# Designs tried in a protein design run: peptides against a protein of PDB entry 1IK9. Part 159

Target 1, 211 residues: chain A of PDB entry 1IK9
Amino acid sequence: MERKISRIHLVSEPSITHFLQVSWEKTLESGFVITLTDGHSAWTGTVSESEISQEADDMAMEKGKYVGELRKALLSGAGPADVYTFNFSKESCYFFFEKNLKDVSFRLGSFNLEKVENPAEVIRELICYCLDTIAENQAKNEHLQKENERLLRDWNDVQGRFEKCVSAKEALETDLYKRFILVLNEKKTKIRSLHNKLLNAAQEREKDIKQ
Target 2, 207 residues: chain A of PDB entry 1IK9 as posed
Amino acid sequence: MERKISRIHLVSEPSITHFLQVSWEKTLESGFVITLTDGHSAWTGTVSESEISQEADDMAMEKGKYVGELRKALLSADVYTFNFSKESAYFFFEKNLKDVSFRLGSFNLEKVENPAEVIRELIAYALDTIAENQAKNEHLQKENERLLRDWNDVQGRFEKAVSAKEALETDLYKRFILVLNEKKTKIRSLHNKLLNAAQEREKDIKQ
Target 3, 195 residues: chain B of PDB entry 1IK9 as posed
Amino acid sequence: MERKISRIHLVSEPSITHFLQVSWEKTLESGFVITLTDGHSAWTGTVSESEISQEADDMAMEKGKYVGELRKALLSVYTFNFSKESAYFFFEKNLKDVSFRLGSFNLEKVENPAEVIRELIAYALDTIAENQAKNEHLQKENERLLRDWNDVQGRFEKAVSAKEALETDLYKRFILVLNEKKTKIRSLHNKLLNA

## One batch from the design tools (peptide; made by RFdiffusion4, then SolubleMPNN)

Design b2_p20_7_s4 (from b2_p20_7 with E1S E2K K16E L18F E20K)
Fold by OpenDDE base, seed 5:
Structure b2_p20_7_s4 (fold): chain B 211 residues (1-211), chain C 211 residues (1-211), chain A 20 residues (1-20)
Amino acid sequence: as target 1 above (211 residues)
Amino acid sequence: as target 1 above (211 residues)
Amino acid sequence: SKEIEELEKEFEEKEEEFEK
């Protein structure tokens, strides 16, 4: 089961933060349980897949688009843009919400809720879920932090090996050139010496012919 | 201000999860506000630095050690080991807690609380804090995840450069040796050719002398 | 380095065989 708790403001009580809990199996389309609380009272309703389909049809909206709007309205938490307006009557237990666009407002959905006899249990369970979620997110944060520190060490190790490899390549090239220049210079000296010996031998032969 | 909410069980009501909120400035030693709730009623008390010091003295415990025990009892959330037992009387508003060791239990501290007139406000604010903490932790998790993905890319990039550098070093060495062998072989051939010319010149001179 | 030294040595040995 998936669950989301959101802070909302009711049009009837704009000064009192309410909490909207939605619980569902796999997808919101298959139905959900909605719970509303003001921290004193709680109200719950079950919305079936058939009710969602009927509301989409009544709106002449494609089911997938309608479920997408429900997901935004009920699961997003009230972002700073009052795009969604929530209404609830404690007397009728009727909950409805509207989407507000610049030039048009329209009802997105409506549900009958039932007042919970023991709201304290719902509130306690809601707080427990929040605390459990905090603990899970903290454990995930600690894991990700340790993994970041590991990846940073691994990066520094490879970077240091790479820099050493670059330096070793340059040093190898320089050393090889230096050694080969020495050998080549020795061979050039030997060639020059042999040429001088040939020149001297030719000069001596020319002297012997001239007697 | 720092704040921690923990789930606790009261000895008087072991079937009902209670929530213990502690709020303090910088350090628990300087005093704190404690709030207890069962999701219906709430109780609050302020504990001063002087009261903490007096309780430490009454226990004949070093203040730093006592504050360390308070921090474990009040901020850790009840771990599976019932090392801390919490007691509260709704009639007297007296809250006390004990540390349970294998062979000894002792009272760690006691506070007078006051019943909150509007518990719904305290409960709503507590839920708001939990939701805000969840949102903050989610944002931190998303940041750490993106950073992990960045570090992994950076590691793969450097690793690939390192492997290319290793291969380029080996290729450079092989190419330089091949080129130098060619040049040396040319010089060796020139030296051999000059030696043969010297030998021929010496043989011709020996013929001319015999001639 | 070893291969250069071996080539140098092989070259010196072949030069010494030519110098006789």
Scores: peptide ipSAE 0.025, ipTM 0.825, DockQ to the pose 0.077; fails the geometry check
Fold by OpenDDE base, seed 1:
Structure b2_p20_7_s4 (fold): chain B 211 residues (1-211), chain C 211 residues (1-211), chain A 20 residues (1-20)
Amino acid sequence: as target 1 above (211 residues)
Amino acid sequence: as target 1 above (211 residues)
Amino acid sequence: SKEIEELEKEFEEKEEEFEK
């Protein structure tokens, strides 16, 4: 089961933060449980897949688009753009929410809720879930941090090996050329020496023929 | 101001999860505000630096060690080892906690709390803080994940450059040797040819003298 | 380095065989 808790403001009680919990199985489209609390009272309702389909049809909205809007409204809370307005009557237990656009506001959905007999249990469970989520996220953060530190070490090690490889390549090239030039110069010197000896021998022979 | 919320079990109400909020400035040693809630009622007390010092003295414990135990008890909640036992009387508003060791249990601290008039406000604020903490931790997780992905890419890039450098070093060495051998062999052949010409010239001269 | 040294050495040995 998936769960999301969001803070919302009710039009009737704008000074009191309310908390909207939505719980669902795999997809919000398959239905969900909605819980509203003000930290003293709680209200719960269940929305079926058929009700979601009916609300989409009543709105003449494509179901996937409707579920997408439903997800934005109920799982994000009132985003900073106040795109969604939440209304709840404690008397009728009727919860409805509207999407506010520049030129048009329209009802996005409506649910009948029931007052919870033991709101403290719902509130404690909600706080427990928040604390569990914090602990899980902390563990993920610590894991990711350790992985970052590992990756940084591994990067530094490879970088240092790469720099050594570059330097070793340059040194090798320089050394090989130096050695090559030395050997080549010796052979060039020997060739010149032998050539001079041949020229001298030829000149001596030409003198011996001329007597 | 720093804050930590922990779940605890009270000896008097072991079936009902309670939440212990501790709030402090920079260090727990400088004093703290403690809030207890069961999701319906809330109780608050303030513990001064002087009270912490007095509790340490009364226990004949070094202050840093006492604050360390206090931090473990109040900020971790009942860890899985049940090392800390929490007691609270709703009638007296007296909160005390004990450290349980194998052979000895002792009182670690005691606080007088006051019942909060509007517990819903405290509970809402507590839930708000949990939701803020979740959002902050989520943002940290997303940042760390992106950094991990960056570091992994950077590692792969350097690794690929390193492998290319190794291969290029080996190829350079092999190519330079091949070229060197070719040039050297040409010079060796020229030396041998010149030397043979010198030997032949010397043999001809020796024939001309015998002639 | 070893192959250059070996080639240098093979060359020195062949030069010494050529110098008798």
Scores: peptide ipSAE 0.024, ipTM 0.826, DockQ to the pose 0.078; fails the geometry check
Fold by OpenDDE base, seed 4:
Parts: structure tokens; C-alpha cells; sequence
Structure b2_p20_7_s4 (fold): chain B 211 residues (1-211), chain C 211 residues (1-211), chain A 20 residues (1-20)
């Protein structure tokens, strides 16, 4: 089961932060359980896949788009843009929410809730879920931090090897050139010496022919 | 202000999860506010630095060690080892907690709490703090994840450059050796040719002298 | 590579100067 808790402000009680819990299996499209609390009282309702489909049809909206709007309204809370407004009557237990566009507000959905007999149990379970989520997120953060430190060490190690490889390449090239120049110069000197000996031998032979 | 919320089990009500909130400034040693709730009622007390010092003295414990035990008891909750037990009387509003060692239990501290008139406000604020903590931890997690992905890309980039540097070094060395061997072989051939010409010239001169 | 080619050329030029 997936769950999301959000803070909401009810139009009727804007000074009192309410909490909206939505719980579902795999996808919100398949239905969900909605719970509202003010920290003293709680109200719960179950919304079926058929109700979601009916509301989408009544709105003349494609089901996937409707579910996308439900996800924004119910799981993100009223985001900082107050695009979604929430209404609840404690008397009728009727919950409805609207999407506010620039020039038009429209009802996005409505649910009949039931007052919970033991709200403290629902509140305790909600707080437990929050604390569990905090602990899980802390464990993930500690893992990611350790992995980042590992990756940084690994990067520095490879970087140091790369720099050594570059320097070793340049040093090798320079050493090879120096060695080959020396050997070539020795061969050039030997060739010059042999040519001079040939010239001298030819000059001596020309002198011997001249007696 | 720093804050920690923990689940605790009261010896008197072991079936009902309670929540212990501790709030402090910089260090727990300087005093703290303790709040207990069952999701319906709440109780709050303030503990001063002088009370902490007095409790440490009464226990004949060094203050830093005592504060270290308070931190384990009050901020970690009863860890999985049930080393700390919590007691609360709703009638007297007296809260006390014990450290359980193998053969000895001792009282670690006791506080007089006051029943909160509006427990729903305390509960709402507690849930708000949990939700804020979740959001902060999620933002940290997303940041660490993006940084992890960056570091992995940077590692792969340097690794690929390193491998190219190694291959380029080997290729350079091989190419230089091939070129230099060619040049050296040409010079060796020229040297051999010149030596043969010198030997032939010497043999011809020796024939001319015999002639 | 360029220095090798230059050295090769300097060798060829000096060989042609030795062959007059």
C-alpha cells in the first residue's frame, strides 16, 4: 500500500491546519482511502475505481487526465499556488475539492466520509507513518552520502592515474626521441667517415698512376 | 531550536504507542521541553539546566555522562534493546524513565508535566514538524542523488580518458619504434655498402701493385 | 612524428649533398 499525507486548509476553517491522508494500491486509479484529521477528530472514506470512473465521465474528462488531477490535488496538497481548494462539512461529512483556474473554479471531486470512532488511533498511526518515513529517508540519505564519498575517492584515484599516464607518455616520447637522435647521429658520423676514406683512397690511386 | 520525536511505550499502557517530543536549544544540557502525547491528550514540561545538574548530582553521575544518557533515552526512544522504560501517571502528571541494566534498574530522570488544554494544536504542530522533516529529507535525498549521478558521469569520463591515454601511449611507442627501425636499417645498409666499396678499392690497389 | 620526418628529411638532404 502506498500512502501520502499532506497539509490542507479547509475553506471553512482556514486557521486550522488539517491533514489529508490518501492510501492506495499501486495506482490511484484503482481506488483509494482518504482520511482527514485536525489532530482531534478524524474522518475516513473509501473511493472505488468505479466512483473515479464515474466522476471522470460526469466531468467529461478522460480518465487518465482526471486521475492526474486527483494526484495533484490529493497527494501534493494545495501546492504553493493554491490551485486546489478543499471543503469539508463536519455535519454532513461531505468532502469536496475544487480546481481554481484564472477565471473558473470547478469541482474536481467529492466524497462522503465517516467520522472515526477512535481518532487517536488514526492519529497515532499517521504519526507512526511519518516517523517511519523519516527513518527510511535518513537511511537512504546516509547511504547516498557514503556512496558519494566513495565515488569522489574513486574519481580522484582515476584522475591521479590519468595525470600520471599523460606525464609518462610525454616522458616516454621525449626519451625515445633523444635515444634515436643519438643513434642516428652515430650512424651519420660513420657514413661521413667512410665517404672520406673512399675519397682519400681514390686520390691516392690517382697519385700512384701519375710515375 | 532542535527537536526530536520518538515513539515510546508506557509501562502503564504498553498497547498504546505514545510520542515523546524533546525540544532544546543547541545542547540538551542547557535544558529542554518535553511533550508527551497519545494522539488525543498531550502533556508538556520544561526542564532547566539547573534541574539537569541537580539530577546528575543526585545520581552521583558526571554531568556529561548524565546528559549522554538523557540523549539516549529521550532522543533515540527505547531503542530496540528496551534499555529505557518510560512511566507516566495521567493523574499526577509525573513522568519518569529508568535505565534497565542486566541486574539493576535505576531511575534516570523524572519530570512533572502539565496537561495541555488544546492537545489538537500540539498534535497538529507535531505532524507539521514530521511533514517538514520529510520534505527536507526528500530534498536532501534528491540533491545527493543528482550529485551521485554527476560523480558517476565524471568518473566514467575520466576513466574513458585514461583508457584512451594508455592506448595512445602504446600506439605512440609502437609507431616510433617502427619508424626508427626503418631509418636505422637504411643507415646500416649504407654503411655496409660503403665498407664493401672500401674493401674493393683496397683489393684493386693491391692488384695494381702486383702488377 | 614531425620531428622524425624532419630528421628523415635532414638525412636525405645531407645524403644528396654527399653524392658531386
Amino acid sequence: as target 1 above (211 residues)
Amino acid sequence: as target 1 above (211 residues)
Amino acid sequence: SKEIEELEKEFEEKEEEFEK
Scores: peptide ipSAE 0.025, ipTM 0.826, DockQ to the pose 0.074; fails the geometry check
Fold by OpenDDE base, seed 2:
Structure b2_p20_7_s4 (fold): chain B 211 residues (1-211), chain C 211 residues (1-211), chain A 20 residues (1-20)
Amino acid sequence: as target 1 above (211 residues)
Amino acid sequence: as target 1 above (211 residues)
Amino acid sequence: SKEIEELEKEFEEKEEEFEK
């Protein structure tokens, strides 16, 4: 089961933050449980897949698009944009919400809720879920932090090895060229010496022929 | 102000999860506010720096050690080890907690609480704080995840460059040696050719002298 | 490095054989 708790404001009680819990299996399309609380009272309702399909049909909206709007309304919390208005009557236990567009407001959905007999249990369970979620997220954050520190060390290590490899390649090239130049210069000197000896021998022979 | 919410069990109500909120400025040593709730009722008390100092003195415990024990008891939540036992009387509003060691249990601290007139407001604010903490931790988690993915890419990139640098260094050495051998062999061939010419010239001169 | 030194050495040995 997946769960999302959102903070909402009711049109009837704009000064009192309410909490909307939605619980579902895999997708909202298969139905969901909705729970509303003000921290003193709680109200719960179950919405079936058939009700969701009927509301989509009544709205003449494609089901996937309708479920997408339900997901935005019910799971996003107090989005900054007041795009969704929530209404609840404590007398009728009727919950409905509207999508507010620039030129059009329309009812997106409505649910009959039932007042919970033991609201304290629902509130305690909701707080427990929040604390468990905090603990899980903290553990995941600590893990990711340690992994980031590991990856940063590993990156620095390979970067340092890479820089050393670049420097070593340049040094190797420079050293090899220096050595090669020395050996080549020796061979050039020997070739010049041999040419001079050959020229001298030829000049001596030309002198010997001329007597 | 810092805040921590913990789940606790009272000895008087072991089947009902209670929530202990502690709020403080920088350190618990400077005093704190404690709030207890069962999701229906709430109780609050303020503990001053002087009370903490007095309790440390009454326990004959070094103040820093005592504050360290308070931090463990009040901020850790339901640690798995049942090392701390919490007691509360709803009639007297007296809250006390004990440290349970293998051979010794002792009262670690005690607070007089007052029943909150509007528990729903305290509960709503507590849930709001939990939701805000979840949102902050989720945003931090997403940031760390993206940073982790960045660092992993950067590591793979530099690792691949390093491997290419190693291979390029080895290839450079091999290529330079091959080129050097070719040039040396040309010079060796030229030296040999010049020596042969010198030997032939000397032999011809020796023939001309004998002739 | 070793191959250069070996090539240098082979060259010196052959030069000594040509100088007799």
Scores: peptide ipSAE 0.023, ipTM 0.825, DockQ to the pose 0.072; fails the geometry check

Design b2_p20_8_s1 (from b2_p20_8 with E1M E5K E13K L18F E20A)
Fold by OpenDDE base, seed 4:
Structure b2_p20_8_s1 (fold): chain B 211 residues (1-211), chain C 211 residues (1-211), chain A 20 residues (1-20)
Amino acid sequence: as target 1 above (211 residues)
Amino acid sequence: as target 1 above (211 residues)
Amino acid sequence: MEEIKELEEEFEKKEKEFEA
């Protein structure tokens, strides 16, 4: 079961923050339970999948689009100010809400609620849900923070290894060049020595021919 | 102003979850406001720094230690089960709580509360605080998640660069060896050629002497 | 990040100087 609690303002009681709880299984389209409270009284109603389908048909709206609008109205809390207006009659227990566009307002939905006999139980359960949600979110925050600290350490470790690898490559190249220059110079010296010996041998032969 | 809301069970009403709100400025030691609610009624009291000091003295406890115990009792929520027991009389509005140790229970504190005339306002404000805390924690979670994803990308980038650097180092070493072997072999061939010329010259000179 | 790029550019530069 999923749940969302939102603050709303009723047109009839604009100075009193009300709370709208919506609870559903898997998808809002499958139906939901709506609960309204002012912190003293509570009202609840169940909206079936068939009622959602009927409201979409009555609006001549595609069901998926209608459910999308319901989600914005009922689950966003006070979304962007004034887009959704909520009305409730305590006498009739009739709840309805409107979508306000620039030049038109239209009823997005309406529900019959029932007054809860023990509103304190509903309010306590609502507060419990809020406290549980806070605790879960705090645990997630602590986990994510620890993971971020881990990832930062891992990044610094790889960065340090990378810098060492670059330096080691440069050192290797320099060492290889030095070693090969030494060997090459030895071979050049040997070639020069052998050439000089050949020149000397040729000069000695010219002397031997001249007696 | 800091605030903590906790679930508590009263000894007199163990089946009904109560909520204990504690609010303070900077430190609990400076005093706090305590509010108790059952979701229908609310009671509030202010505890001054002088009262905290007096309670610590009456307990013959060092003030910092006493404040540490108050923090555990009043802010932890239901801490580890049964360590703190809460009592409240609706008639006297007297709230007291005990610390339960293995072989001893002692009163940790007591406060006179006042019944709130409009408990619905207190309850609405409490729910608002919970919803605001949820929203703040969600925003922190989203931020930490995005940062986590950033750090993971940065780690993967450096890791990929490191692997390329390792491979490039090995390739460089291999290439350098190949190039130097070629040059070295050319010099070795030249040395061999010059030695053969010297041997031939020596053989020709021996023939000329025998002639 | 900038330091890593500088190190990579220096590495590539030395690699090109070696090919030359």
Scores: peptide ipSAE 0.006, ipTM 0.820, DockQ to the pose 0.039; fails the geometry check
Fold by OpenDDE base, seed 5:
Structure b2_p20_8_s1 (fold): chain B 211 residues (1-211), chain C 211 residues (1-211), chain A 20 residues (1-20)
Amino acid sequence: as target 1 above (211 residues)
Amino acid sequence: as target 1 above (211 residues)
Amino acid sequence: MEEIKELEEEFEKKEKEFEA
């Protein structure tokens, strides 16, 4: 079961924050339970898949689009100010909500709720769910923080190895060139020495022929 | 102002989850406001720094240690089962709590509370704080997740550069050695050729002298 | 690389001057 709690303001009681809880199985389309509370009283209603389908048909709206609008209205928490208007009568237990566009407002849906006999139990369970969610989110934050610290250490380690590899490549190139220049110069010196010996031998032979 | 909400069970009502809110400025030692609720009624008390000091003295406990025990008892949420026992009388509005050790239980502190006239306001504010905390923690989780994904990309990038650097170093070494072997072999061939020319010249001169 | 290449070219040039 999935759940979302949102703060809303009712048109009838704009100074009192109300809480809208929606609970569903897998998808909102399959139906949901809606609970409204003001911290003293609570009201609950079950909305079936058939009711959702009927409301979509009554609106001449495609079901997937309608469910998308329901999800925004009922699950958004502090959405953009005034996009959705919520109305509730404590007397009739009739809950309805409107979508406010620039030039037109229209009813998006309506539900009959029932007053909960023991609202304190609903309120306690709602607070428990909030505290559990806080604890779960905190544990996730601590895990992600530790993972980020690990990734940062691993990055620094690889970066340091990379810099050492670059420096080692440059040092290797420099060392190899120095060694090769030395060996080549020795061989060049030997070649020059042998050429001089050949020149001297040729000059001596030319002297021996001239006698 | 800092705040913590915890679920507790009262000895008098073990089947009903209660919520203990503690609010303080900077440190619990400077005093705090305690609020208890069962989702229907609420009770509040202010505990001064002087009262905390007096309770520590009455217990013959060092103040810092006592405040440390208060912090564990009042802020721990679902701490280890049965380490702290909470008691409250709705009639006297007297709240007290005990620390349970293996062989001994002792009273850690007591507070006089006052029944809140409008508990719904306290409950609404408490739920608002929970929802705000959930939203803040969710935003932090999303931030940490994005940072984690960034760090992982950066790690993969540096790792790939490092592997390329290692391969490039090995390739450079291999290429340099191949080139140098070629050049050295050419110079060795030239030296051998010049030595052969010198030997031939010496043999010809020996023929001319005999001749 | 350039210095070795220059040294090789100078040596090849001197070798060609010697082979005339």
Scores: peptide ipSAE 0.016, ipTM 0.824, DockQ to the pose 0.063; fails the geometry check
Fold by OpenDDE base, seed 3:
Structure b2_p20_8_s1 (fold): chain B 211 residues (1-211), chain C 211 residues (1-211), chain A 20 residues (1-20)
Amino acid sequence: as target 1 above (211 residues)
Amino acid sequence: as target 1 above (211 residues)
Amino acid sequence: MEEIKELEEEFEKKEKEFEA
């Protein structure tokens, strides 16, 4: 079961924050339970998949689009754009909401609710759900924070090893070339010395033949 | 201002979850506001720093230790260990709580509360605080998740560069040594050839003198 | 690498001058 609680303002009572709880299984399209409370009284109703389908048909709206609008209205709360207007009559227990477009408003949906006999139990359960959600979110935050700290350490360690590897590669190249040049120059010097000895020996032999 | 809401069970009403809200500035030691609710009624009281000091003195407990016990009792809620027992009289508005040790229980603290005239406002504010806390925690979770994903990518990128650097260093060393050995062997061969030519020239000269 | 190549070429040139 999934649940969302939102703050709403009723047109009839704009100074009193109301809470709209929606509960559903897997998809909002399959139906949902709606609960309204002002912190003293509570009202609940069940909306079936058949009612959602009928409302979509009555509006001449594609069902998926209609459910998408229901989700925005009922789960987001009244965002700062006041795109949705909520109405409730305590006398009739009739809940309805409108979508406000630039030039047109229309009724998006309506539900009959029943007044809860023991609103305190509903309110307590709602607060319990909020506290459980806070605890779960806090535990997730602490886990993610620890993982972030681990990943940062691991990154710093590999970065430091990489920089050392780059420096070591450059140092190795420089050292190997220096050693190579030294040994090469020794052998070149020895070759030059041996050539000079050969030239001298040839010149001496030519002198010995000429007497 | 800091706030914590916890679930508690009263000895007088063990089947009804109560909510204990504590609000304070910077440190619990400086005093706090306590609010109790059952989802229908609410009761509030203010506890001053002087009252906390007096309770610590009456208990013959060091103030910091006493405040530490208050924090555990009032902010943690009744954990699974039932270490703290909460009592409240609706008639007297007297709230008190006990710490249960293995062999001894003692009264940890007591407060006079006042019944709130409009409990619905207190309940609405409490639910609003819970919803705000959920939203803040969710935003923090989403931020930490994005940061975790970033750090993981950055780690993978540096790790891949590091592995390439290691392989490149090994390849460089191998190539440089191979080239060095080739050139060195050429020069060694030439030195050997020149020595042989010198030996032959010396032997020919010795023959020419004997001839 | 260029310096090694230049040194090799200079050495080969001096070797040819000696055989010549």
Scores: peptide ipSAE 0.017, ipTM 0.823, DockQ to the pose 0.061; fails the geometry check
Fold by OpenDDE base, seed 2:
Structure b2_p20_8_s1 (fold): chain B 211 residues (1-211), chain C 211 residues (1-211), chain A 20 residues (1-20)
Amino acid sequence: as target 1 above (211 residues)
Amino acid sequence: as target 1 above (211 residues)
Amino acid sequence: MEEIKELEEEFEKKEKEFEA
């Protein structure tokens, strides 16, 4: 079961933060349970897949689009102010919400809720869920932080090795060229010496022929 | 102001999860505010620095050690089961907690609380704090996840460049050696050719002298 | 480091083969 808790403001009680909990199994489309609380009282209702389908049909809206709007209204928490207006009658236990467009507001959905007999239990469970979620997210944060620190070290290590490899490549190239220049110069000197010996021998032979 | 909410079980109500909120400014040593709730009622008390000092003195405990124990008891939430026992009388509004050692349990601290007139407001504020903490931790998680993905990409990129640099170093060395061997062999061939020419010239001169 | 040393040794060996 998935769960989302959000803060809402009711038109009838704008000074009192309410909490809207929505719970569902796999998809919001398959139905969901709504729980509303003001920290003293709680109200709960179940919305079936058939009710969601019927409301989509009544609105002449494609079901996937309608469920997408329900998700934005009910799961986003404090979404952009004034896009959704929430209404609840404690007398009738009727909950409805509107989407406010620039030129038109329309009722997006409505649910009959029932007053919970033991609101303290619902409130305690809601606080427990929040604390569990905090603990899970903290553990995930600590894990991700440690992993991030590890990856940063590993990156620095490879970067340092890469820089050393680049420097070593340049040094190797420079050293090889220096060594080869020395060897080549020795061979050039030997070639020049041999050419001079050949020239001298040829000149001596030309002198011997001229007598 | 810093705040921590934890679940506790009272000896008098072991089946009902209670929530203990502790709030303080900079250090727990400077004093703190405790709020206890069962999701229906709330009780609040303020503990001064002087009371903390007095309790440490009464226990013949070093203040820093005592504050360290208070922090473990009051801020750890569901610490290891049975290390701390919490007691509260709704009648007297007296809250006390014990540390359970292997052979001895001792009272670690005690506070007089007052019943809150509007518990719903305290509960709503507590839920708001939980939701804010969840949102902050989620944003931090998303940031750390994106940073982790970035560092992983950067690591892979540097690793790939490093491997290419190693391969390029080896290839450079091999290519330089091959080129130099070719040049050196050409010079050796020229030296051999010049030596042969010198030998031939010397043999011809020796023939001319014998003629 | 070891690879550079092996390469230096191969160079010295090739140099000796060239002096020979």
Scores: peptide ipSAE 0.013, ipTM 0.826, DockQ to the pose 0.093; fails the geometry check

